# Peptides against a protein of PDB entry 6B4E, part 24

Target 1, 295 residues: chain A of PDB entry 6B4E
Amino acid sequence: TNFDKISKMFWHYKDKIAQIKQDIVLPIKKADVNVRNLLSRHKRKINPKFGQLTNSNQQLFKIQNELTQLINDTKGDSLAYHWILNFIAKAVVHQAETEVRVKPESALPLGKLTLYLLVQFPELQELFMARLVKKCPFVIGFTCEIDTEKGRQNMGWKRNNENKWEDNTSYDERMGGILSLFAIITRLQLPQEFITTTSHPFPIALSWHILARICNTPLNLITNTHFVILGSWWDAAAVQFLQAYGNQASKLLILIGEELTSRMAEKKYVGAARLRILLEAWQNNNMESFPEMSP

## One batch from the design tools (peptide; aimed at target 1 W208 R213 G246)

Design b2_p15_5_s1 (made by RFdiffusion4, then SolubleMPNN; from b2_p15_5 with A1M V11I D13P)
Fold by OpenDDE base, seed 2:
Structure b2_p15_5_s1 (fold): chain B 295 residues (1-295), chain A 15 residues (1-15)
Amino acid sequence: as target 1 above (295 residues)
Amino acid sequence: MIEELLSLDDIPPLL
């Protein structure tokens, strides 16, 4: 694993966040009042849509169509279009931090919606990835120390209004929620209408990168969060990952489930214990996936 | 183990 390349990628997306603020968010504040009013109305219509997702494909398709129309209404103004996509990127990640955190299986409809939007609106891809990396660097297998304020900030830790860090459980759960969404996206097939015309924007290979990079991470940087997000990834994508890579996938699952957990056993991480349970379930031919969505 | 970890740099082919 070339960690210099991963670091460069991490900082690329950090720079992208700064660029988005400078070139999209701040300019809209100075835009024509009609544009600002349009975007305000669209924001109010778009925001509840993510919470309206269910385990129903019919409901998913309805939401896809509604969002597509709302986004298309902004295409006449490039700045407005990019602003609404950036808003969507933020909203999707926020939904992962809140809903997927408490209901991991909700990642499936959210992931399907997100993948559809990423293909339908390619400009969303960079905006979304930048937001993901900012909030959860684990999505690209980036890790740094968290013994410093800057290190914690880089790893997506939040402070409250009293300048107190969030508790470890809250951080772990948020990271797990975001990673679950990303894992789902990587293992989903493109919608039928795009299979012949478009490549997958975030393919299953990105799941390989996450696992491999975590396995190669210096052990002194491995935390409970690493095991939590690996467990979240496992629930979201392990079945499909095995289907994609076969024996090579099996080796990597054993590396994270057995070898990495064993190396860190002295830490008694709760996330590591859970990952061992998932490994054992697989060894007993009881690997589960999220239920498929209803028609 | 370390040799196996080094091999993780290459993404295997899809089945």
Scores: peptide ipSAE 0.132, ipTM 0.772, DockQ to the pose 0.230
OpenDDE base, seeds 1, 3, 4, 5: peptide ipSAE 0.037, 0.123, 0.041, 0.132; ipTM 0.718, 0.770, 0.718, 0.771; seed 4 fails the geometry check

Design b2_p15_5_s2 (made by RFdiffusion4, then SolubleMPNN; from b2_p15_5 with A1M D10E D13P)
Fold by OpenDDE base, seed 2:
Order: sequence, then C-alpha cells, then structure tokens
Structure b2_p15_5_s2 (fold): chain B 295 residues (1-295), chain A 15 residues (1-15)
Amino acid sequence: as target 1 above (295 residues)
Amino acid sequence: MIEELLSLDEVPPLL
C-alpha cells in the first residue's frame, strides 16, 4: 500500500472542501435575490426527500424523479447548480450519520438514490467524495494518529459548542453509518438506463482498497473504529464482494476477520469482537445481506 | 500471510 498516495488523496479532498466554500458557498450569498430565493425553496423541498426513502423501489423512483426535476431547475445558473449539488452531497452524508447509523439497512435505498444522482449529475461525484473524505477518511483507507487535536479533526472527530470532543460511541456509530452507505454504493449495479453509456463512479474495487489499506495500516494506528467500520462494511457488502472477487475476496475477509482481529486481541476492542462473530457466521454459512427492496 | 498482504495493493479481476 502506498500511504503517500493515500495521504495526497486525503489532502486533495480537504483542499476541495476549502475550494467549495470559496467558489460555491460564499459566492451564492452575493448572488441575485431571485437565485437565492430559488435555492432556499429547493433546499426546503430536497431536504425531506432523503427521509422519505423506504424499502420500496416505487418510492425510490418517485424520489429520484422529484430530485431530478428540482436539480434540473437550477441548471440555468452554474453556480446555483453546483450549490444544490453540494447541498445534496452534505444532506446524503448527514442522512448516513443519523439514519443509517441506527438502521444500517436504510443504506440500501439511500445508496441507490445516491448512485442514481451521481450518474445523472456527474458534477456531484467530486462534491460527494470530498464530503465523505472530510467526514469519514476511512472511505479511502486513510488513517492518522488521533493523539493530537489536528489528528482527531483530520479523522472526522467533532467538537460540540462547549469545545468537548464527541464520545467514542458516537464517533464509531457515525463512521459506521457513513461507511455503510459508501459500501452499498460500491456494490450496487448501475441503473439499467446507464449500464451501456456510463462507467460506475465508485466501483466495488473501492471496497477492496478500503479493506486492503486497513490491513496494511500500522498497528499502532488501528483503533476500535477501524473494526466498527469493517463490521459495517461487512453487513453492507460482504456477500456482493465475495460474488465479485471469489477466492481473493475470501482471503481478504479472513485477513480482516481473523488475522487483524488476532493481532489486536490485547486491546479487547468491542468492534473486533463483533467482526469475529461476523467471520464465524460466514464460516457457518450464515452470511446475510440486507433484504432486497420491494417493487 | 505477509506475502498475501503484499498482494493486496492490486485489485484482482472481477469474476
């Protein structure tokens, strides 16, 4: 694993977040009042759509169409269009931090919606990835020390209004929620209308990179969070990952489930214990995927 | 195991 390359990619997206603020978020505050009013109305219509997702494909398609129309209404102004896409990127990640965190299977409809939007609106891809990396660097297999304030900030730790760090459980669950969403996106097939015309923006290979990079991470940087997000990934994508890579996938699942957990056994991480249970379930032919969505 | 870890840098082909 080339960790210098991963670090460069991490900082690229951190810089992208700064650029988005400078080039999209701040300029729109000075835009025409009609544009600002349009965006305010659209924001209010878009925001609840992510919470309206269910296990129904029919409901998914309805929301896809509604969001597509709302986004298309902004295309006449490039700045407005990019602002709406950046808002959507933030909203999707926020939904992962809140809903997927407590109901992991909700990542499936959210992931399907997100993948559709990423293909339909290619400019969303960089905005979304930048937001993901800022909030959960694990999506690209980046890890740094968390012994410093800067290290914690880089790894997506939040402070409250009293400048107190979030508790470990809250951080672990948020990272798990975001990673579940990303894992789902990587294992989904493109919608039928795009299969012949578009490549998958975040293919299953990105799941391979996450697992491989974590396996190669220096052990002194491995925390409970690493095992939590691996468990979240497992629930979201392990079945499809095995279908995609076969024996090579099996080897990597054994490496994370058995070898990595064994190497860190002295730490007694709860996330590691859960990952071992998932490995054992697989060995007993009880590996489960999220239920398929209804028509 | 170490040899297997070194091979992780390359994504295998899809089945």
Scores: peptide ipSAE 0.314, ipTM 0.822, DockQ to the pose 0.243
OpenDDE base, seeds 1, 3, 4, 5: peptide ipSAE 0.313, 0.307, 0.310, 0.313; ipTM 0.823, 0.816, 0.822, 0.821

Design b2_p15_5_s3 (made by RFdiffusion4, then SolubleMPNN; from b2_p15_5, 4 letters changed)
Fold by OpenDDE base, seed 5:
Structure b2_p15_5_s3 (fold): chain B 295 residues (1-295), chain A 15 residues (1-15)
Amino acid sequence: as target 1 above (295 residues)
Amino acid sequence: MIDELLSLDEVPPLL
């Protein structure tokens, strides 16, 4: 694993976040009052849509159509269009941090919606990836030390209004929620209308990179969070990952489930214990995936 | 198993 390349990619997306603020978020505050009013109305209509998702494909398609219309209404102004896409990118990640965190299977409808929007509106891809990397660097297999304030910030740790760090459990669960969403996106097929005309923007190969990069991470940087997000990934994508890569996938699942957990056994990480249970379930031919959505 | 860790940067072909 070329960790220098991964670090460069991490900082690229950090710079992209700064660029988004300067070129999209700040300029819109000085835009025409009609544009600002339009975006305010659209923001209010868009924000609740992500929480309206259920295990129903019918409901998903309804929300897809509603969001598509709302986004298309902004295309007459490039700045407004990019602003609404950046808002959507933030809202999707926020939904992963809150809803997917407590109900992992909700990643499936959210992932389907997100993948549709990423293909329908290609400019969303860089905005979304930048937000993901900022909030959860694990999506690109980036890890750094967390014994410094800067290290914690880089790894997506939050401080509250009193400048106190979030607790370890909150961080672990939040990272798991974001990673579950990303894992789902990587293992979903493109919608039927796009499968022949468009390449998948975040294919299953990105899941391979996550696992491989974590396996190659120096052991002194491996934390409970790494095992938590691996477990979240497993629930979200392991079945489809095995279907995609066969024996090569099996080898990598054994590396994370058996080898990595064994190397870290002295730490007694709760996340590692859960990952071993998932491995054992697979070995007993009892690997489960999230239930498919209803019609 | 250790030798396989060194080649993990290359994504295998899809089935």
Scores: peptide ipSAE 0.376, ipTM 0.839, DockQ to the pose 0.244
OpenDDE base, seeds 1, 2, 3, 4: peptide ipSAE 0.372, 0.373, 0.371, 0.374; ipTM 0.837, 0.835, 0.836, 0.838

Design b2_p15_5_s4 (made by RFdiffusion4, then SolubleMPNN; from b2_p15_5, 4 letters changed)
Fold by OpenDDE base, seed 1:
Structure b2_p15_5_s4 (fold): chain B 295 residues (1-295), chain A 15 residues (1-15)
Amino acid sequence: as target 1 above (295 residues)
Amino acid sequence: MLEELLSLDEVPPLL
């Protein structure tokens, strides 16, 4: 694993976040009042839609259409368009941090919606990845030390209103939620209308990179969070990952489930114990996936 | 198993 390349990717997206603030977020504050009012109305209409997702494809398609219309209404102003896409990117990640965190299977409808939007509005892709990497560097297999303030910040740790770091459980759950969403996106097929015209923007190969990069991460940097997010990934994508890569996938699942957990056994990580249970379930031909969505 | 780690850098072909 070329960790220098991963670091460069990480910092690229960190820089992109700074650019988004400078070029999109801040300029809108000075935009025409009509533009600001439009965006405010659109924001209010868009925000609740992510929470309106259910295990229904019919509901998904409704929301897709509504969001498509709302986004298209902004295309007459490039800055407004990019602002609304950045807002959506933030909202999707926030939904992963909150809803997917507590209900992992909700990643499926959210992931389907997100993938649709990523294909329908290609400019969302960089905005979304930048937000993902900022919030959860694990999506690109980036890891650094967390014994420093800067290290924790780089790994997406938050501080509360008292300037205290979030508890480990909260961090683990948030990272798991975000990673679940990303994993789902990588394993979803493109919507039927796009299969012949567009390549998948975040294909299953990105899941391979996550697992491989974690396996190659120096053991002194491996934490409980790594195992938590691997477990979240497993629930979200392991079945489809095996379908995609076959025996090569199996080898990698064994590496994370058996080898990596064994190497870290002394730490007695709860996340590692869960990952071993998932491995054992698979070995017993009882690998579970999220339920498919209803019509 | 260590030899298998080195091969992880390349994504295998899809089935």
Scores: peptide ipSAE 0.322, ipTM 0.828, DockQ to the pose 0.242
OpenDDE base, seeds 2, 3, 4, 5: peptide ipSAE 0.317, 0.316, 0.318, 0.317; ipTM 0.823, 0.819, 0.826, 0.825

Design b2_p15_6 (made by RFdiffusion4)
Pose (drawn by RFdiffusion4):
Parts: structure tokens; sequence; C-alpha cells
Structure b2_p15_6 (pose): chain A 295 residues (1-295), chain P 15 residues (1-15)
């Protein structure tokens, strides 16, 4: 892995976040009354819909249809359309760092919804990827030191209600949740309406990049967070990763489960212990996936 | 210790 190229990719998405603020978010303050009214009303209607998802496919389709109508209502104005897509991208990532953090299997319905929106509204793709990378740089394998305040900001750290950094557990759980959503998206097949005509925008190869780049990261930059997101990724995508790459995926899973954990053993990282358990469960022919969605 | 050596480029998909 050429980590200079990874850094260049990271800063590209960081620049995209700045461009979104300049060209989409700030100009909306100056939009006409019809646009402001529509966006104010629609953002209220959109916000709770992500939490209304369940394990049921029928409910997923209902929410997809409701959101498709609301988004289509904004297409008459390119700025309003891009603003509501940016709002949705932020809301989906927030849902991942809250609900998926507590209930990891909720990443499956949320991933299906997000993937559907990503191909129904393709402008969402760049907005969503930039948001993921800003909030969870592990999705592209970016890692930097967190000894400095700027490094902590680069890696997606947040502050609590007194300018102190959130505890390590809160950060690790958020990163798992976010990365779990992206991991589900990379291993999902497109919905039937698009599977016959469209290339998957974030395919399974992106999961390979995450694993390979963490395994290639200098060991002095590895933290408990790397093991936690790998465990979250495993729960969401290891079965399909093997289906995609076979013996090569097996070699990579062994590398992360046996070697990466062993080389960092003195740190006694909690996430490394869980990743070892996941490796042993697979070796005992008991690799799990999230239960498939109910009707 | 040194990092693991893993090819970043993914192998071709299975049939």
Amino acid sequence: as target 1 above (295 residues)
Amino acid sequence: SEPLNVDETPPPLLP
C-alpha cells in the first residue's frame, strides 16, 4: 500500500467536505422562500424515517418509497436537491454511529436503504463517501497519529460537553458502527430494480482495500480502533468476502485474525481479543452473518 | 516487528 496515495485520497474527501459547505450548505441560506420552506418541511419529515426501519423488507420498501417521493420533490432546484442529499448522507452516517453502534444488525436494513438511494440518486454517492471518510477514515484505510489535536480531528474524534475528547470506548464504538454500514453496502447485491442495469457504486473490492491497508499500516499507528472496526467488518461481511475471493480471502482473514492480533498482543486490546474469537469460530465451522431480513 | 505484507490490489473474483 502506498500510504502517500491514501493520504492524497483522504485529503481529496476532506476538500470535498469543504466544497460542500461552500457550494451547497452556505448558499441555501440565500435561497428563496419556496426552497427554504420545502427544505425545512421535508427535512423534518425525512429525519425519523431512518429509525423507522426494521428487520422487515416490507417496511424497507415503504421507507424507500416515502424518501424517494420527498427527494423527487426537490429536483426542480439543483441546489435544493444537492442540499437534501447532503442532509440525508449526514443523517445515515449519524444513524450508523448511534443506532448501529448499539444494534449492529440494524446496519443491514440501513445499508439496503442507503444502497438503493445511492443508485436512485447518484449524486448522493460522492456526498456519502466524503461524509464516511471525514467521520471514519478507516473506510479507505487512512490512519494518522492522534497525539496532536489536528491528528485527533483528522481521525474523526469528537469532544464531549467540556472540550475533553470522548473516551476511547465511545470513539471505538462509533467507528465500528460507521464502518459496519459501509461494510454491509460493499457486500450487498443491488436491489432488483437496478441490478439488471447498473454497476454497484461501492463494491466488495473496497472491503479488500480496508483489510489490506490495515494489515499494511505501520504497527506504531495501530490502535484498538483498528481491531474494533475489523471485528465490526467481520460481523457484517466476512461470509460474503469469502464467497468473493475464496482462498485469498481466507489468507487475509487468517492474517488479521492470527498475525495482526499476535503482533499487537502486548497491548492487550479488547478488539483484538474479539477478533481472535471470531477467527476461532470460523475455524470451528461456525462463521456467522447477520440474520437475513424478514418479510 | 514489521507490518504485514499484503497486496493491496485485490485478486480476481471467483466465478

Design b2_p15_6_s1 (made by RFdiffusion4, then SolubleMPNN; from b2_p15_6, 7 letters changed)
Fold by OpenDDE base, seed 4:
Structure b2_p15_6_s1 (fold): chain B 295 residues (1-295), chain A 15 residues (1-15)
Amino acid sequence: as target 1 above (295 residues)
Amino acid sequence: MKALKVNPEPPPLLP
């Protein structure tokens, strides 16, 4: 693993966040009042859509169509278009931080919606990845030390208004929620209308990178969070990962489930214990995936 | 302890 390359990618997206603020978010405040009013109305209509997702494909398609129309209404103004996409990127990640963290299976409808939007509106891809990497560097397999304030900030730790760090459980759950969403996206098939004309923007190969990069991470940097997000990934994508890579996938799952957990056994990480349970379930032919959505 | 050594590049997809 080339950690310098990963670091460069991490900082690329950090810089992209700063650029988005300067080139999209701040300029819109000075835009024409009609544009600002349009975006305010669209924001109000878009925001509740993510919470309206269910286990129904019919409901998903309805929301996809509604969002598509709302986004298309902004295409006449490039700044407005990019602003609404950036808003969507933020909203999707926020949904992962709030709902997926407590109901992991909700990542499936959210992931399907997100993948559709990423393909339908390619400009969303960089905006979304920048937001993901900022909030959860694990999505690209980036890890740094968290013994410093800067290290914690880089790893997506939040401070409240009193400059107090969030608790470990809250951080772990947020990271798990975001990673669940990303894992789902990587293992989903493209919508039928795109499968012959478009390459998958975030393919299953990115899941391989996550697992492999974590395996290659110096053990002194491995935390409970790494095991939590690996468990979240496992629930979201392990079945499809095995289907994609077969024996090579199996070897990698054994490495994370058995070898990595064993090497870190002295830490008694709760996330590692859960990952071992998932491994054992698989060994007993009881590997489960999220239930498929209804028609 | 040393990190695990895994190829960071994915193998070919199964057909």
Scores: peptide ipSAE 0.534, ipTM 0.951, DockQ to the pose 0.968
OpenDDE base, seeds 1, 2, 3, 5: peptide ipSAE 0.536, 0.533, 0.533, 0.532; ipTM 0.951, 0.951, 0.951, 0.951; seeds 1, 3 fail the geometry check

Design b2_p15_6_s2 (made by RFdiffusion4, then SolubleMPNN; from b2_p15_6 with S1M N5K E8P)
Fold by OpenDDE base, seed 4:
Structure b2_p15_6_s2 (fold): chain B 295 residues (1-295), chain A 15 residues (1-15)
Amino acid sequence: as target 1 above (295 residues)
Amino acid sequence: MEPLKVDPTPPPLLP
C-alpha cells in the first residue's frame, strides 16, 4: 500500500471541499433571486425524501423519480445544478450519520437511491466522494494519528459548540453509519437500465481497497474505530464481497477478522471483539446480510 | 509488531 498516494487522495478531496465552497456554495448566495428561490424550493422538497425511504422498492422508485425531476429542473443553470447536487451529497451523508447510524439496514435503500443518482447525474460523484472523505476518511482507507487536534479533525472528529470533542461512541457510530452506506454502494449492482451503458462509479474494488489499506496500516494507528467500521462493512457487504472475489475475499476476511484482531488483542477493543464474533459466525456458516428490499 | 502485508490491488472479479 502506497500511503503517500492515499494521503494525496485524501488531501485532494479536502481541497475539493474548499473548492466546492468557493465555486458553488458561495456564488449562489449572490445569484439571481429567481435562482435562489428555485433552489430554496427544491431544497425543501428534496430534504424529506431521504426520510421517506423504506424497505420497499416501489417507494424507492417513486423517490428516485421525484428526485430526478427536481434535479433536472436545475439543469438549465450549471451553478444551480451543481449546487443542488452538492446539497444532495451532503444530505445523503447526513442521513448516514443519523439514520444508518442507528439502523444499519437502512443503508440498503439509501445506497440504492444514492447509486441511482450517482449514475444518473455523474457530476454528483466527485461531490459525494469529497463529502464522504471529509466526514469519514476510512472510505478510502486513510488513517492518521488522532493525538493532535488537526489529526482528529482530519479523521472527521467533531467538536460541539463548547469546543469539546464528541465522545468515542458517537464518533464510532457515525463512522460506522457512513461506512455502511459506502459499503452498500460498492456491492450493489447497477440498476438494470444502466448495466450495459455505464460502469459502476464506486465498484466493489473500493471495498477491497478499504480492507487492504486498513490491514496495511501501522498498528500504532489502529483504533477501536477501525474495527467498528470493519464490522459495519462486514454486515453491509461481506456476503457480496465473497461472491465477487471468492477465495481471495475469504483470505482477506480472515486477515481482518482473525489476524488484525489478534495483533491488537492487547488493546481489548470492543469493536475488535464484535468483528471476531462476525468471523466466527461466518466460520459456522452463519454469515448474514441485510434483508433484501420488498417489491 | 509490523502491519499486515496485503496486496492493495483487487484481484479479478469472479464471473
Scores: peptide ipSAE 0.461, ipTM 0.942, DockQ to the pose 0.967
OpenDDE base, seeds 1, 2, 3, 5: peptide ipSAE 0.461, 0.459, 0.458, 0.460; ipTM 0.942, 0.942, 0.942, 0.942; seed 1 fails the geometry check

Design b2_p15_6_s3 (made by RFdiffusion4, then SolubleMPNN; from b2_p15_6 with S1M E8V)
Fold by OpenDDE base, seed 4:
Structure b2_p15_6_s3 (fold): chain B 295 residues (1-295), chain A 15 residues (1-15)
Amino acid sequence: as target 1 above (295 residues)
Amino acid sequence: MEPLNVDVTPPPLLP
């Protein structure tokens, strides 16, 4: 087991997930019926809102306000408040796994909503990060071997009710979806109302960490998934990353797009081929980002 | 081949 900084961070969040279950999820089952009923109603109202996002900022703001009210309704009970935030964290990640994976540009409104909530409700930050790391360790640049059951579990592989592992394509797409969301969050500006009073909870520096840590990963641990999520990250954040770090960003993009792909060329990873296409598009002055949202 | 050697510490943000 590697106990370096990344591994320590990974296991910290794994422990956090266990703690959430013990301190939030299980205790609420013993709460009074009024609290449980409140949370059930709120859950039903909150859950569909993530799917109601569109390319409209107006719609985004509407949903932000609605969620804010619903969350505020729980603040009278600390346990209920943390429970609803944990539910939201799970729901957001689930939306990334299902919708963003098939429509990457949907990460933008989802990311904006999530960033707003993370700032508005700071207690959501650790809950959300724990869920992200559990589902997609790539968000912190963690990689381990997947030749064992435990290794696959650690890397977020799912088994169905028949104990069959998900197929590679499904895993790759889920990881790509989650990573797209996280990448978007890291490159978004804070909402206007928070710019002067709050620091960004998940800044663009975290994107740097992802890319650098993947570059530093032992090559025998690099899989197609790594290139898939790098491609997802590229679509989501490369333009803004270049704006943030300039020449240093350029060097890192060349490292992942050219050098890392070249080192793994013998594997003929489909994800690597796509990443090379993205690199070539950039070299031809055709780097694209997701379209901006409408008013 | 060896892994790439990239500084994990981000550089300063451009103004």
Scores: peptide ipSAE 0.620, ipTM 0.963, DockQ to the pose 0.723
OpenDDE base, seeds 1, 2, 3, 5: peptide ipSAE 0.615, 0.616, 0.615, 0.615; ipTM 0.963, 0.963, 0.963, 0.963

Design b2_p15_6_s4 (made by RFdiffusion4, then SolubleMPNN; from b2_p15_6, 5 letters changed)
Fold by OpenDDE base, seed 2:
Structure b2_p15_6_s4 (fold): chain B 295 residues (1-295), chain A 15 residues (1-15)
Amino acid sequence: as target 1 above (295 residues)
Amino acid sequence: MEPLKVNPEPPPLLP
């Protein structure tokens, strides 16, 4: 694993976040009042849509159409268009941090919606990935030490108003939620209308990168969070991952489920214990996937 | 202990 490449990618997206602030978020505050009013109205209409998702494809398609229309209304102004896409990127990640965190299977409808939007509006892709990497560097297999303030910040740890770090459980759950969403996106097929004309923006190959890069991470940097997010990934994508890569996928699943957990056994990580259970379930032909959505 | 050595590049997709 070329960790220099991973680090370069990490910092690319960190820089992108700064660029978004300077070139999109701040400039819109100085934009024409009509544009600002339009965006304010659209923000209010868009924000509830992510919480309106259910296990229904019919509801999904309705929301897709509504969001598409709202986004298209901004295309006449490039700055407004990019602002609304950045807002959507933030909102989707926030939904993963809140809803998917507590209900992992909700990643499926959210992931389907997100994938649709990523294909329909390609400019969303960099905005979304930048937000993902900022919030959850695990999505690109990046890991650094968390013994320093900067290290914790880089790994997406939050501080409260009293400069106190969030508790480990909260961090683990947030990371799990975000990674669940990303994992589900990587294993989804493109909508039928796009499958022959467009390449998948975040294909299953990115799941391979996550797992392989974590396997190649120095053991002294491996934490409970790594196992938590691997478990979240497993629930979200393991079945489809096996379908995609076959025996090579199996080998990698065994490496994370058996070898990585065994190497870290002395730490008694709760996340590792769960991952071991998932491995054992698979070995007993009981690998589960999220239920498919209803029509 | 050394990290696991895994090829970070994915193999070809199954048909």
Scores: peptide ipSAE 0.527, ipTM 0.950, DockQ to the pose 0.966
OpenDDE base, seeds 1, 3, 4, 5: peptide ipSAE 0.526, 0.524, 0.526, 0.526; ipTM 0.950, 0.950, 0.950, 0.950; seed 3 fails the geometry check

Design b2_p15_7 (made by RFdiffusion4)
Pose (drawn by RFdiffusion4):
Structure b2_p15_7 (pose): chain A 295 residues (1-295), chain P 15 residues (1-15)
Amino acid sequence: as target 1 above (295 residues)
Amino acid sequence: AAQQKLYEEAVASNP
């Protein structure tokens, strides 16, 4: 892995976040009353819909249809359309760092909803990817030191209610939740309405890049967070990763489960212990996936 | 064969 290129990719998305603020978020303050009223009302209607998802496909379709109508209502104004898509991208990532953090299997319905929106409204793709990278750089394999305040900000750290950094557990759980949503998206097939006509915007090769880049990261930059996101990724996508790459995926899973954990054994990272358990469960022919969605 | 082709494509696409 050429980590200079990974850094260039990271800063490209960081620049995109700045461009979104300048060209989408700030100009909406100057939009006319019809646009402001529509966006104010629609953002209230959109916000709770992500938490209304269940393990049921019928409920997923209902929420997809409700959101499609609300988003289509904004298409008469390009700025309002891009603003509501940016709002949705932020809301989906927030849902991943909250609900998916507590209930990892809720990444499956949320991933299906997000993937549907990503192809129904393709302008969402760049907005969503930038948001993921800003909030969880591990999705592209970016890692930097966190000894400095700027490094902590670069890696997606947050502060609590007294300008102290959130504890390591809170950060690790958030990163797992966010990366779990992206891992579900990379291993999902497109919905039937699009599978016959459209290329998957975030395919399974992006999962290969995450694993390979963590395995190629200098060991002095590896933390418990790398093991936690790999465990979260495993739960969400390891079965399909093997279906896609076979013996090559097997070699990579062994590398992360046996070798990456062994090289970092003195750190006694909690996430490394769980990744070893996942490796052993697979070796005992008991690799699990999230239960498929109910009717 | 298809898995090998995907592997080669994924490796080539990675920096």

Design b2_p15_7_s1 (made by RFdiffusion4, then SolubleMPNN; from b2_p15_7, 9 letters changed)
Fold by OpenDDE base, seed 2:
Structure b2_p15_7_s1 (fold): chain B 295 residues (1-295), chain A 15 residues (1-15)
Amino acid sequence: as target 1 above (295 residues)
Amino acid sequence: SAQEQRWQQAQASLP
């Protein structure tokens, strides 16, 4: 694991967030009133779509088509197009922070929708990844200290209006929700119509990177959150990860489930205890995946 | 310790 490379990637996306604000978000405020009105209407139509997802593929396809039309309506203006994609990126991550946080299996329909949009609209990829890294650096296996204000900010900790940090449980659950979504995206196959023409934008190899980078992280930087997000990843992707990498996957699952948890046992992390339960379920041939969506 | 040895061995076994 090259930590310098990971750090460079982290800061690249942090800079991208600043660039998005400067080049997309701020300029649209000065755009023509008709463009602003169009985007306001589209925002209102798009926003509820993510909450309309169910475990139905029919409903998924309906929402995909509706969103595709709404996004295509903005393509005549590059700034408007990028603004709506940035809005979607933010909305998807927000859905992960809220709905997926409390119902992890909801990551499956959300992930399918997101993957479709990422392929259909390639400009969404950098916008989405930048938002993910800002909110949950674990998606690229980045970790830093959280004993400083800057460290906490870098790791995606939020402050309320009174400048009070969020509680540990809220942070852990939000990170778990975001990571669940990302894990699902990495383990999904491209829709049939794209398989021959497009490469997967966030393939299963990115799940490998998350796990391997966490395993190589200095132990003094490992927190309960690391185990929480590993557990979230496990529920979302472990079955498909084993299918993809076989024996190599097995070694990595043992490394995180047994060895990393054992190495950190003195900390008595609740997330680590849960990860051990997941390991034991796997060892007993009881590894579960999220239920498949209905036709 | 035996635990540290297992950890190092496990890390080294990764492809």
Scores: peptide ipSAE 0.105, ipTM 0.797, DockQ to the pose 0.051
OpenDDE base, seeds 1, 3, 4, 5: peptide ipSAE 0.087, 0.075, 0.083, 0.100; ipTM 0.786, 0.777, 0.781, 0.794; seed 3 fails the geometry check

